# Peptides against a protein of PDB entry 4CIC, part 152

Target 1, 148 residues: chain A of PDB entry 4CIC
Amino acid sequence: KVSTKGHYGVQAMFDLAQHFGEGPVSLKSIAERQGLSEPYLEQLIAVLRKAGLVKSVRGAQGGYILAREPRDIKVGDIIRVLEGPIAPVESVSQDDPEHSLKFDFSVTKSVWEKVKKSIEEVLDSITLADMLKDAEEAQMAQGYMYYI
Target 2, 147 residues: chain B of PDB entry 4CIC
Amino acid sequence: KVSTKGHYGVQAMFDLAQHFGEGPVSLKSIAERQGLSEPYLEQLIAVLRKAGLVKSVRGAQGGYILAREPRDIKVGDIIRVLEGPIAPVESVSQDDPEHSLKFDFSVTKSVWEKVKKSIEEVLDSITLADMLKDAEEAQMAQGYMYY

## One batch from the design tools (peptide; made by RFdiffusion4, then SolubleMPNN)

Design b2_p23_5_s2 (from b2_p23_5, 8 letters changed)
Fold by OpenDDE base, seed 2:
Structure b2_p23_5_s2 (fold): chain B 148 residues (1-148), chain C 147 residues (1-147), chain A 23 residues (1-23)
Amino acid sequence: as target 1 above (148 residues)
Amino acid sequence: as target 2 above (147 residues)
Amino acid sequence: SEEEEVKRLAREVFGDDEILTLS
């Protein structure tokens, strides 16, 4: 299961990407479209804002915008920003608290490092612009299925 | 966090790989070498055994062996076996139980699917034999630093 | 530690309980 934070963070950022150039989007509107609780979204947006991925716009049409173009925001950037405040949930394996420590097995560690690198490479290869393109393609494909 | 199950499972399987061809290894010895609790290891081994990755040998020198050669066991195979019994802990996000978001957003889902695929590819590219080789290389490198 | 980072990344990507759910 994708971390709820990561998933929602990417969804929220994607929503902002869809509205990029249209002006500020309210948290309420994002929450409604993405099926997120507004309070939870506020927390996510606060983190993303602090990291400089999102800007708040004040005024009658106030809300949030992407701080950069969708092509300049990688999914990896979003995840890295959201990971910072995600306290490493010490998944203290409830069953064996004492043996949690020594990932000292160098070879096993190397396996996970390879996995990490692969994940990073994938997430860094996907921009919000790529996601927008994928969404457009999916909509077109659905539209074609309705016409056939 | 690599699931504790995944990590320990790979460690246990690697320990068995290091002793492949030497006969059965006791759970106690694996637990001692890998710093695992014996009861936890018993649970892992039971799953791995059921999946046919490990065999139990009975007798005075009883214990466990790999069911296949190290080259024929991918890390991905181990992880897949161990994930099966990992009940999808409904990480009910404590903070918003009601909005367990339907991952219905197709585009976002596709991102995670790509990540999943990449992980699978990596884990399927690494065998226990590869890990053995890496361990040997690491030992040689350490040995050269001491001379 | 690098492990903690991998674990963090994996938790972020796969959730707290199923970091490497290949299924």
Scores: peptide ipSAE 0.120, ipTM 0.772, DockQ to the pose 0.099; fails the geometry check
Fold by OpenDDE base, seed 1:
Structure b2_p23_5_s2 (fold): chain B 148 residues (1-148), chain C 147 residues (1-147), chain A 23 residues (1-23)
Amino acid sequence: as target 1 above (148 residues)
Amino acid sequence: as target 2 above (147 residues)
Amino acid sequence: SEEEEVKRLAREVFGDDEILTLS
């Protein structure tokens, strides 16, 4: 499963949401829990910090915290922040580097714009608080399966 | 705007839709009109043909036609066909090839499942006939601006 | 997996390793 920057970013932010109010979390601990490389996570956190979604706490018990409450952070906010600095990798289709003809066919473009809008609407409808709730419900469901 | 296989596939299918009922269209003519390389288009058409979305017509006036009416081909059908043979390009994130850790976090997975569902719903709601209609409306709008 | 399919779809629609292209 090729993980996207967005996927890892959401995972990292969700980890911080789970620890919201408990104090700063180290990058190492996030990386370990979320199965991320620490260097990769450092890059993601740097972008998220610059965008004001996370804060750095200095000191011996230092680390990172969410800059806002989980209910005030949409998944769409996280994705938008992470996509901004991603230069459109001209995915030179390996197969024909020369013919990346930007044929902006207006009708086909409109299809992709509709898809984009739909994705944005979905991602903007989900907060970190919603994800926390879903996680709690999943844990409760697992607990009930062990008592049967 | 990095064109995806899906983008080009939809363009090629749309070109065939515009010529539906007029007979077979050559790959060369599609490539020229849609700004595609002919070799790339040949690969796309091969996949689409195998999936039964296009038919090949042999002869001096041979080429390709839609296998079904434009109203019976969803954009979602085109995309699903083209995605099947696309080996998951392990987009080794150039930045960290080693740590493509398959962490299936269930909660994050559910987010992406919702996104997928939304995309599928949109793409399945659009047919080639809808695209033809949109193109006609756009042409009419341009005509009125000149007048 | 559904996630792999989403990622594949996202790559096909928006480019490699992008779930959403906002640009």
Scores: peptide ipSAE 0.117, ipTM 0.762, DockQ to the pose 0.071; fails the geometry check
Fold by OpenDDE base, seed 5:
Structure b2_p23_5_s2 (fold): chain B 148 residues (1-148), chain C 147 residues (1-147), chain A 23 residues (1-23)
Amino acid sequence: as target 1 above (148 residues)
Amino acid sequence: as target 2 above (147 residues)
Amino acid sequence: SEEEEVKRLAREVFGDDEILTLS
C-alpha cells in the first residue's frame, strides 16, 4: 500500500487543485469527494498547511486552498512533506529482532539508493497541473465514447 | 526501510554470486557473512529455489549455488520472486479502517504506475554481475586510500 | 490490480510501512 498518507495526501491536494481559483473548500467537501474520513483529512491538511502547501481561509465560507499554483507543486513535494513527520518507524521486522545487524552492505545500499533516486525523479517530474491535465484528457476520452 | 525480505534476499543472492564457480555454499556460511538468521535465510532460499534462481547441491559439502550466472539474474528478478508469496497484507491502516474506499482515482493511480515502472526499470537494469563489479571497484578504491 | 502490484513492489522496496519514503 502506498503509504495511506502519501496516497490520500496526493488525492486531497489534487482535489484542492481542481478547485483552485474557486475559493476555499471545506474539509467536509474534500472528504466526501475523495472518500476520506474527515478526521484523517484534518490531520493531513494540518501537515500540508504547516509545510506551506495549503492555506486556511477563515469565514463563513472558510476552508482550504492551495498555497501555490498547481504548476508549482510537485507530487514529490507533497510526498516529502507527508513523509517527514513519519518517524522512520524502525520497522524492526517483528520476526527476527536480533539480526537487525545494520550491515552497511555498501553494494546493496547502492541498489536502494538508485531506486530512491528514480522515484524522486518521477515524483518531481509530476505537478498538480500535470495531474489536472491528465484528468481533463481522461474526461474527454470518456465523453467521446458516449457520442460514438 | 527496504522490505527486510527484499533486502536480505538481494544480500543472500549477492553472497552466492560472490562465490559463484567455487561450489556450493552452506546456509550457515551465508547467514554468518550476511548477518542473517539461519532460519530466516532458509525461508528466503526456499522461495528463491522454487523460483529457479538457486539450486540445492546435496552431499558432504552440500549447500546452494546460483541457478544462473550472475549476469543473468537481475535484482528485479529477485524482488519479483520474493514479493510473490508475500500475501498482500491488507495493511488496513489501523487508523481509518472505514475509508479504505478503493477510490479508483484514475489520476492518482497513474502517478503510482509511473513510480512502479521507474522502480522496475531500475531493478531490471542491475544484475548480480553489476553488483559484483561495484563491489570490486569499492574494494579497489579503499585499497588506494591506504596507499 | 496494477495498484496492488505497485503496492507490492513498493512494500518490497521500501518496507511494509514506508512504501514511498523519499527520505
Scores: peptide ipSAE 0.123, ipTM 0.765, DockQ to the pose 0.076; fails the geometry check
Fold by OpenDDE base, seed 3:
Structure b2_p23_5_s2 (fold): chain B 148 residues (1-148), chain C 147 residues (1-147), chain A 23 residues (1-23)
Amino acid sequence: as target 1 above (148 residues)
Amino acid sequence: as target 2 above (147 residues)
Amino acid sequence: SEEEEVKRLAREVFGDDEILTLS
């Protein structure tokens, strides 16, 4: 399971990317489109805004916009921002609460470091612009399936 | 945090790999060396045995051995075996218990699938034999630092 | 620590309870 914060954060940022250049989007509209609770989205947006990934626009048509172009925001950037303020929830595995995962075993540590590196590389290779392109391609593929 | 099960499972399997060819290893000895509780290790070993990665040997010098050579066991094999029986613990994020992560958003789902694929590729590229080699190299490097 | 960072990333990507669910 993807962390709820990471998943919803990327989802919210993607929604803002889809509306990039169209002006500010209300949190209510994002919440409705993405199936998120508005209070939860407010918390996510606050973190993303503080990190400079999102801007608040004031006024009658106020709301939020991406602070950068979709091509200049990596998925990895979003995840890193959301993980920073998230206190490491000690996943107390219910099965062995007394055994703190001592990562002290050097060989096993190296395995997980390799995994981490691979995750970071993947997430840093995907921009919001890439996600927009993928969405467009998926829509076109669906459209073609109706014409055949 | 690496899943406790995955971490300890790989650690236990690595211990068995270090003793591969030396005969059966007791759970007690593995637990002591790896800093694991014996009851927890028993649960892990039961799963690994059922999956055919570990064999039980009976007798006075009984215990457990790898069912295959270290080169024939990928880290990915260990993780898949341990995660399979683990019902996806719905991490009910305390923050929004009512919102089941509907992975239904196709584009975000594809991102996580790419991450998953990358992890699988990495874990499938590492065998217990590779880990043994890395451990030997690390020991040699430490030994050379003392001379 | 690098370990804390890995743990954070893993928790964020895979959830609070399970770092790596490959299944």
Scores: peptide ipSAE 0.109, ipTM 0.762, DockQ to the pose 0.112; fails the geometry check

Design b2_p23_5_s4 (from b2_p23_5, 11 letters changed)
Fold by OpenDDE base, seed 2:
Structure b2_p23_5_s4 (fold): chain B 148 residues (1-148), chain C 147 residues (1-147), chain A 23 residues (1-23)
Amino acid sequence: as target 1 above (148 residues)
Amino acid sequence: as target 2 above (147 residues)
Amino acid sequence: SKEEEVKRLAKEVFGDEEILELA
């Protein structure tokens, strides 16, 4: 399961990307569109803001904007930022707390390192601009299905 | 996080691969070498056995063997087998239990599907034979550092 | 450790349980 933080973080950032250039977006509006709780979104946005991916705009039309263009924000950037505050939940396997620590098997470790690298490569290959394009293509495809 | 099941499952299968052709290996010996609890290993082996990745051998030298050659067992095969019984712990985010279900955003879903596919490709590209080779290379490299 | 980092990344991306389901 995609971490709820990762999933919602990407959703929130994508919502901001969809509104990029339209001015600040309120947390309330993001929460409503993305089906997120506003308090949870506030926490995510706080982290993303601290990392410099999001800017807060003050004023009558205050809210949040992307700090960079959608093309300059990778999904990997979002995930890395959200991972920082995610305390490594020591999933101490409830069943074997003593042995959970010895990942010292070098060969198995290398397998997981390869997996990690692959994940990073994928996430770093996808920008918010790519996601916007995919969304547009999906909307066009749906529009064509309604006309056919 | 690689599930503890996935990690230990791969370790156990790798241990069996290292002993492939030497006859049955006891769960006790695997547990000792891999630093696993024997009861936990029993559960893993039961799943792996049911999936046909491991065979139990009965007798005085009874134990477990790989059901296939190390080259014919992908890490992905092991993980898929172990994931089946892993009840999707509904990681209901403690903070937002109601909204955890709507992964309905098609575009974000596609991102995770791409990640999934990439993971599958990596895990399916690695066999137990590849792991054996890597272990041998690592041992040789360590041996050369001691000389 | 790098493994803890992978686990963290994987947990963060897939949650503890589903890294395997996606795999």
Scores: peptide ipSAE 0.154, ipTM 0.759, DockQ to the pose 0.114; fails the geometry check
Fold by OpenDDE base, seed 4:
Structure b2_p23_5_s4 (fold): chain B 148 residues (1-148), chain C 147 residues (1-147), chain A 23 residues (1-23)
Amino acid sequence: as target 1 above (148 residues)
Amino acid sequence: as target 2 above (147 residues)
Amino acid sequence: SKEEEVKRLAKEVFGDEEILELA
């Protein structure tokens, strides 16, 4: 499972990217558009704000904005903020305590490290600006399909 | 956390690769070398055998062997066998049932699809033979550090 | 879904918690 946090975090950040330059967006409006619970979104936004990816705007028309331009926020930045450093595959869980020898089998570990690196590279190659572009292209394609 | 199943499955297959050509290896010996419980290893080996990655050899000196050469077994093959087709993780839907609108947000989905493809490409690029080579190189490097 | 598939693959490769934390 992409962590629910990662998934919803990227969705929330993407919503803010879609409204970038339009002023602050309310959490309620983000939650409604993205199909997120408002309380859950509040937690995500709090983390993202603390990490400096989101800014809070105070006032009657207050809300949240991206702290940086969409082109300057990678999907990888969002994921790292929400899920922490891609910790090295810490040891296999305690469920088999007797045999949970953290067999730090160096060779097997290296396989997982390669996978991790590949994920990071992909996520760091995608910005919110790229996602905006993809959304626009998809919407244009859908619009053309209805006119054909 | 790498799934315990994937982790141990790759370890068990790697152990069999290290003994490839030496004849059948007992589950007990694999379990001991890889720090696995024998019962857990039995389950893994059963799945791997059913998938045709491992063969059972009968007899007093029976055990298990790789069904193919290490170069012909990708890490991706092992993972796919143990964990099934990378099935769509069942929807987040159970814990917040009301808001679990599977927002099939096409753009977000595309991000995860790219990640999936990348993982598959990496795992399919690594064979048990590659792992054997890496292990040999690591062992040589350690030997040089002690001398 | 492909996301679910990535999640599963990530779960498969990195275990439930950590790589699901990354993906």
Scores: peptide ipSAE 0.163, ipTM 0.754, DockQ to the pose 0.097; fails the geometry check
Fold by OpenDDE base, seed 1:
Parts: sequence; structure tokens; C-alpha cells
Structure b2_p23_5_s4 (fold): chain B 148 residues (1-148), chain C 147 residues (1-147), chain A 23 residues (1-23)
Amino acid sequence: as target 1 above (148 residues)
Amino acid sequence: as target 2 above (147 residues)
Amino acid sequence: SKEEEVKRLAKEVFGDEEILELA
């Protein structure tokens, strides 16, 4: 399961990428377009702002912009900001707190580390610019389906 | 964080792999070696058995064995069995049940699909036999550090 | 959906929030 935070964070950042160069966008407009609650989006944007991925613009036409070009923001950057450092979360199984034995079985740990590395590689290979390109291609494909 | 079920399931299966060919092992012995509660292990083993990854042997020396050779069991097979078909779990964020808006944004969906594919590829590339080999190599490396 | 499947796999492998934390 993609963390809800990660999912919505990427959506919000993608919305800002689509409007990059057009000036600041309001949280309300992002929330409406992305189907997010404004309060939830406010929390996400606060974290992203603190991490320097977004900037706040003040004034009557104020709002938020990307702090960097879409090509300079990886999906991995967004996820790392929102989810924090992948601390080896001691899987304190909520269901059996007594048996949260840190059985650091080295071999099983290595499996999960490989999975982690693979995820990181994928997320670091995708930029907001790549997502913009994919969206454009999808729109063009839809346009052609209406003309056929 | 690895799912507790996935983590312990892989550990239990790995324990069975280490004893493959030696006959059935008791749940108690697996639980002790892997630091698992026996009741929790019983649940995991029940699922794994139903999926045909383990077999139960009856009798005084009864217990469990792998149903297939370690080389024929992928980590991905274990995870898929324990976690079930990757049903689109509606991330009902427990914290905001109202906003579980299935916003199927196609572009963001594609990102997560790529991640999923990558995870599946990794898990399907690792067998219990590979894990056994890694364990042997680690033991040998430790042995050489003491000499 | 594949997204839901990734989310599920991520939840399954790393726990709900954890795979995305690992990334």
C-alpha cells in the first residue's frame, strides 16, 4: 500500500508541476483538482515546504509553487520528505508486543534491503518532468481515440 | 518496514528450508529458533499449508516440511500467499476514512505500478535456496574472521 | 488497480506506511 501521505503528496506535487511557470496556485485549487481535503493538503504542503520542495507566495494572487524545476524533483525526493528516513522500523507488531523480538535474522533482513533498494531506484528514476510527459502522452492518446 | 506476517513467514519458511531433507520439524522448534510465538507461527503455517508451500507430517516425530524444494519456492510466492492477492486495498487511511477518495489519477497510478513491478521482480528473483546459500556464505565469512 | 496492488504489496512487505518510508 502506498502510504496515503506518499500518494497524495505526489499528486499535490504533480499538480504544482502542471502549473509550473504559471505562477502560484491556491491550496483550494489543488485540493479540488486532486480530490484532497484542504486540511490534509495543508499538512502535506507544510512538510514539503519545510523540506524546500515548494515555496509559498504571499499576496492576493498568492499560493504555492515548486521550489525547483519539475526535472529536478524526483518522486523519491517527495517520498523521502513525507515518510522520513526509512528507519528500520522495529516492526513492533501491535498484535504481539511481547514478541517484537528483533530477530535480526541477517538473511531475511537482506531480502528486505534488496526490496528497499529496488523501490528507491525506481522512485529516484522518476521525476515530475517524467510524469508531465506521461500525462501529455495520455492526453494525446485520448484525443486520438475521439477522432477515430 | 516489512509486514510482520511477511517477515515471520519468510523466516519460518527459511527455517524449514534449512531442515529440508532431515524430516519434519515441530512448530515449537521453529518458534524457538526464529523467536516467534508458537500461536502466531501456527497461524502462519496454516496459511502456508493451505497454499501448498508446507506439508504436515503426522505421528510422534511429526511436524512440518517444505512441500517443494527450496529452489522451487520464491520469496514472492511466500509473500503472495501470506498477504493474499494484492487486492486493491482501499487505503482506508484509518486517520481520515472520509477522504479515502479513490482518486485514480492515472499518472500517479503508473508510478506505483512501476514500484510494484520492481518489488515483485525482486521477490520473485530470490528463492529459499538463494537464502540458504547466503546463510552459508555468511557463516563461512564469520568462520574466517575467527581464524 | 495496480496502485492498490502496489499499496497492498507495500503494505504487505513493509507495512502500510513503511515501504514509502523506505523509499
Scores: peptide ipSAE 0.159, ipTM 0.753, DockQ to the pose 0.063; fails the geometry check
Fold by OpenDDE base, seed 5:
Structure b2_p23_5_s4 (fold): chain B 148 residues (1-148), chain C 147 residues (1-147), chain A 23 residues (1-23)
Amino acid sequence: as target 1 above (148 residues)
Amino acid sequence: as target 2 above (147 residues)
Amino acid sequence: SKEEEVKRLAKEVFGDEEILELA
């Protein structure tokens, strides 16, 4: 399960990216469009705001905006904010305390470190701007299928 | 947390790789060396055997061996066997049933597909032979520091 | 779905909770 937090965090940020330049978006509207509970979204937005990825705008038409341009926000930035530092593989030791022989299996650890690095590289290679572009391309492809 | 199953599965397979060509290894000896419970290891080995990654050898010195050479077993092969077909993402719908709008967020899905592909590529790029080589290099590096 | 496959692979490799912290 992509952490529900990471998944919905990326969705919420993507919604804000789609409305970037249009002014502040209400949490209610984001929640409705993204199929999120408003209370859950409020928690996500609070974390994202504290990390400086989102800004709150006050007023009658208040809400939230991206704090940076979509091109300047990586998916990796969103995930790191929501999920914290990629916890070093907490030593498997917690569930079976008796066989907690800290075998410093340096080799097995290296495999997981390589996987981690690969994930980070992928997530850092994708910006909200890239996601916007992909959405536009997908919409155009659907539009062409209706005219044929 | 690397699934305990995947982690220990790779460790068990790596142990068998270290003993490849030396004959069958008992589950007890693997469990002791890898810090695994023997009953848990038995479950892992059963799955790995069924998938054809491990062979059982009968006799007084019976046990298990790799079914293929270490160079012919990818970490990705081990993971795929142990964790089964990647369970369909149970739709996020279970925890908040009301907002289960299946927004086919094709774009968000594409992000996760890229991540998956990257993980698969990494795991398929590492063989048990590569792990053996890395272990040898690490041991040599430790030996040089004592001198 | 590819997402399901990623989640499965991620679950397989990192356990359900940790993979999503990275991805």
Scores: peptide ipSAE 0.160, ipTM 0.754, DockQ to the pose 0.093; fails the geometry check

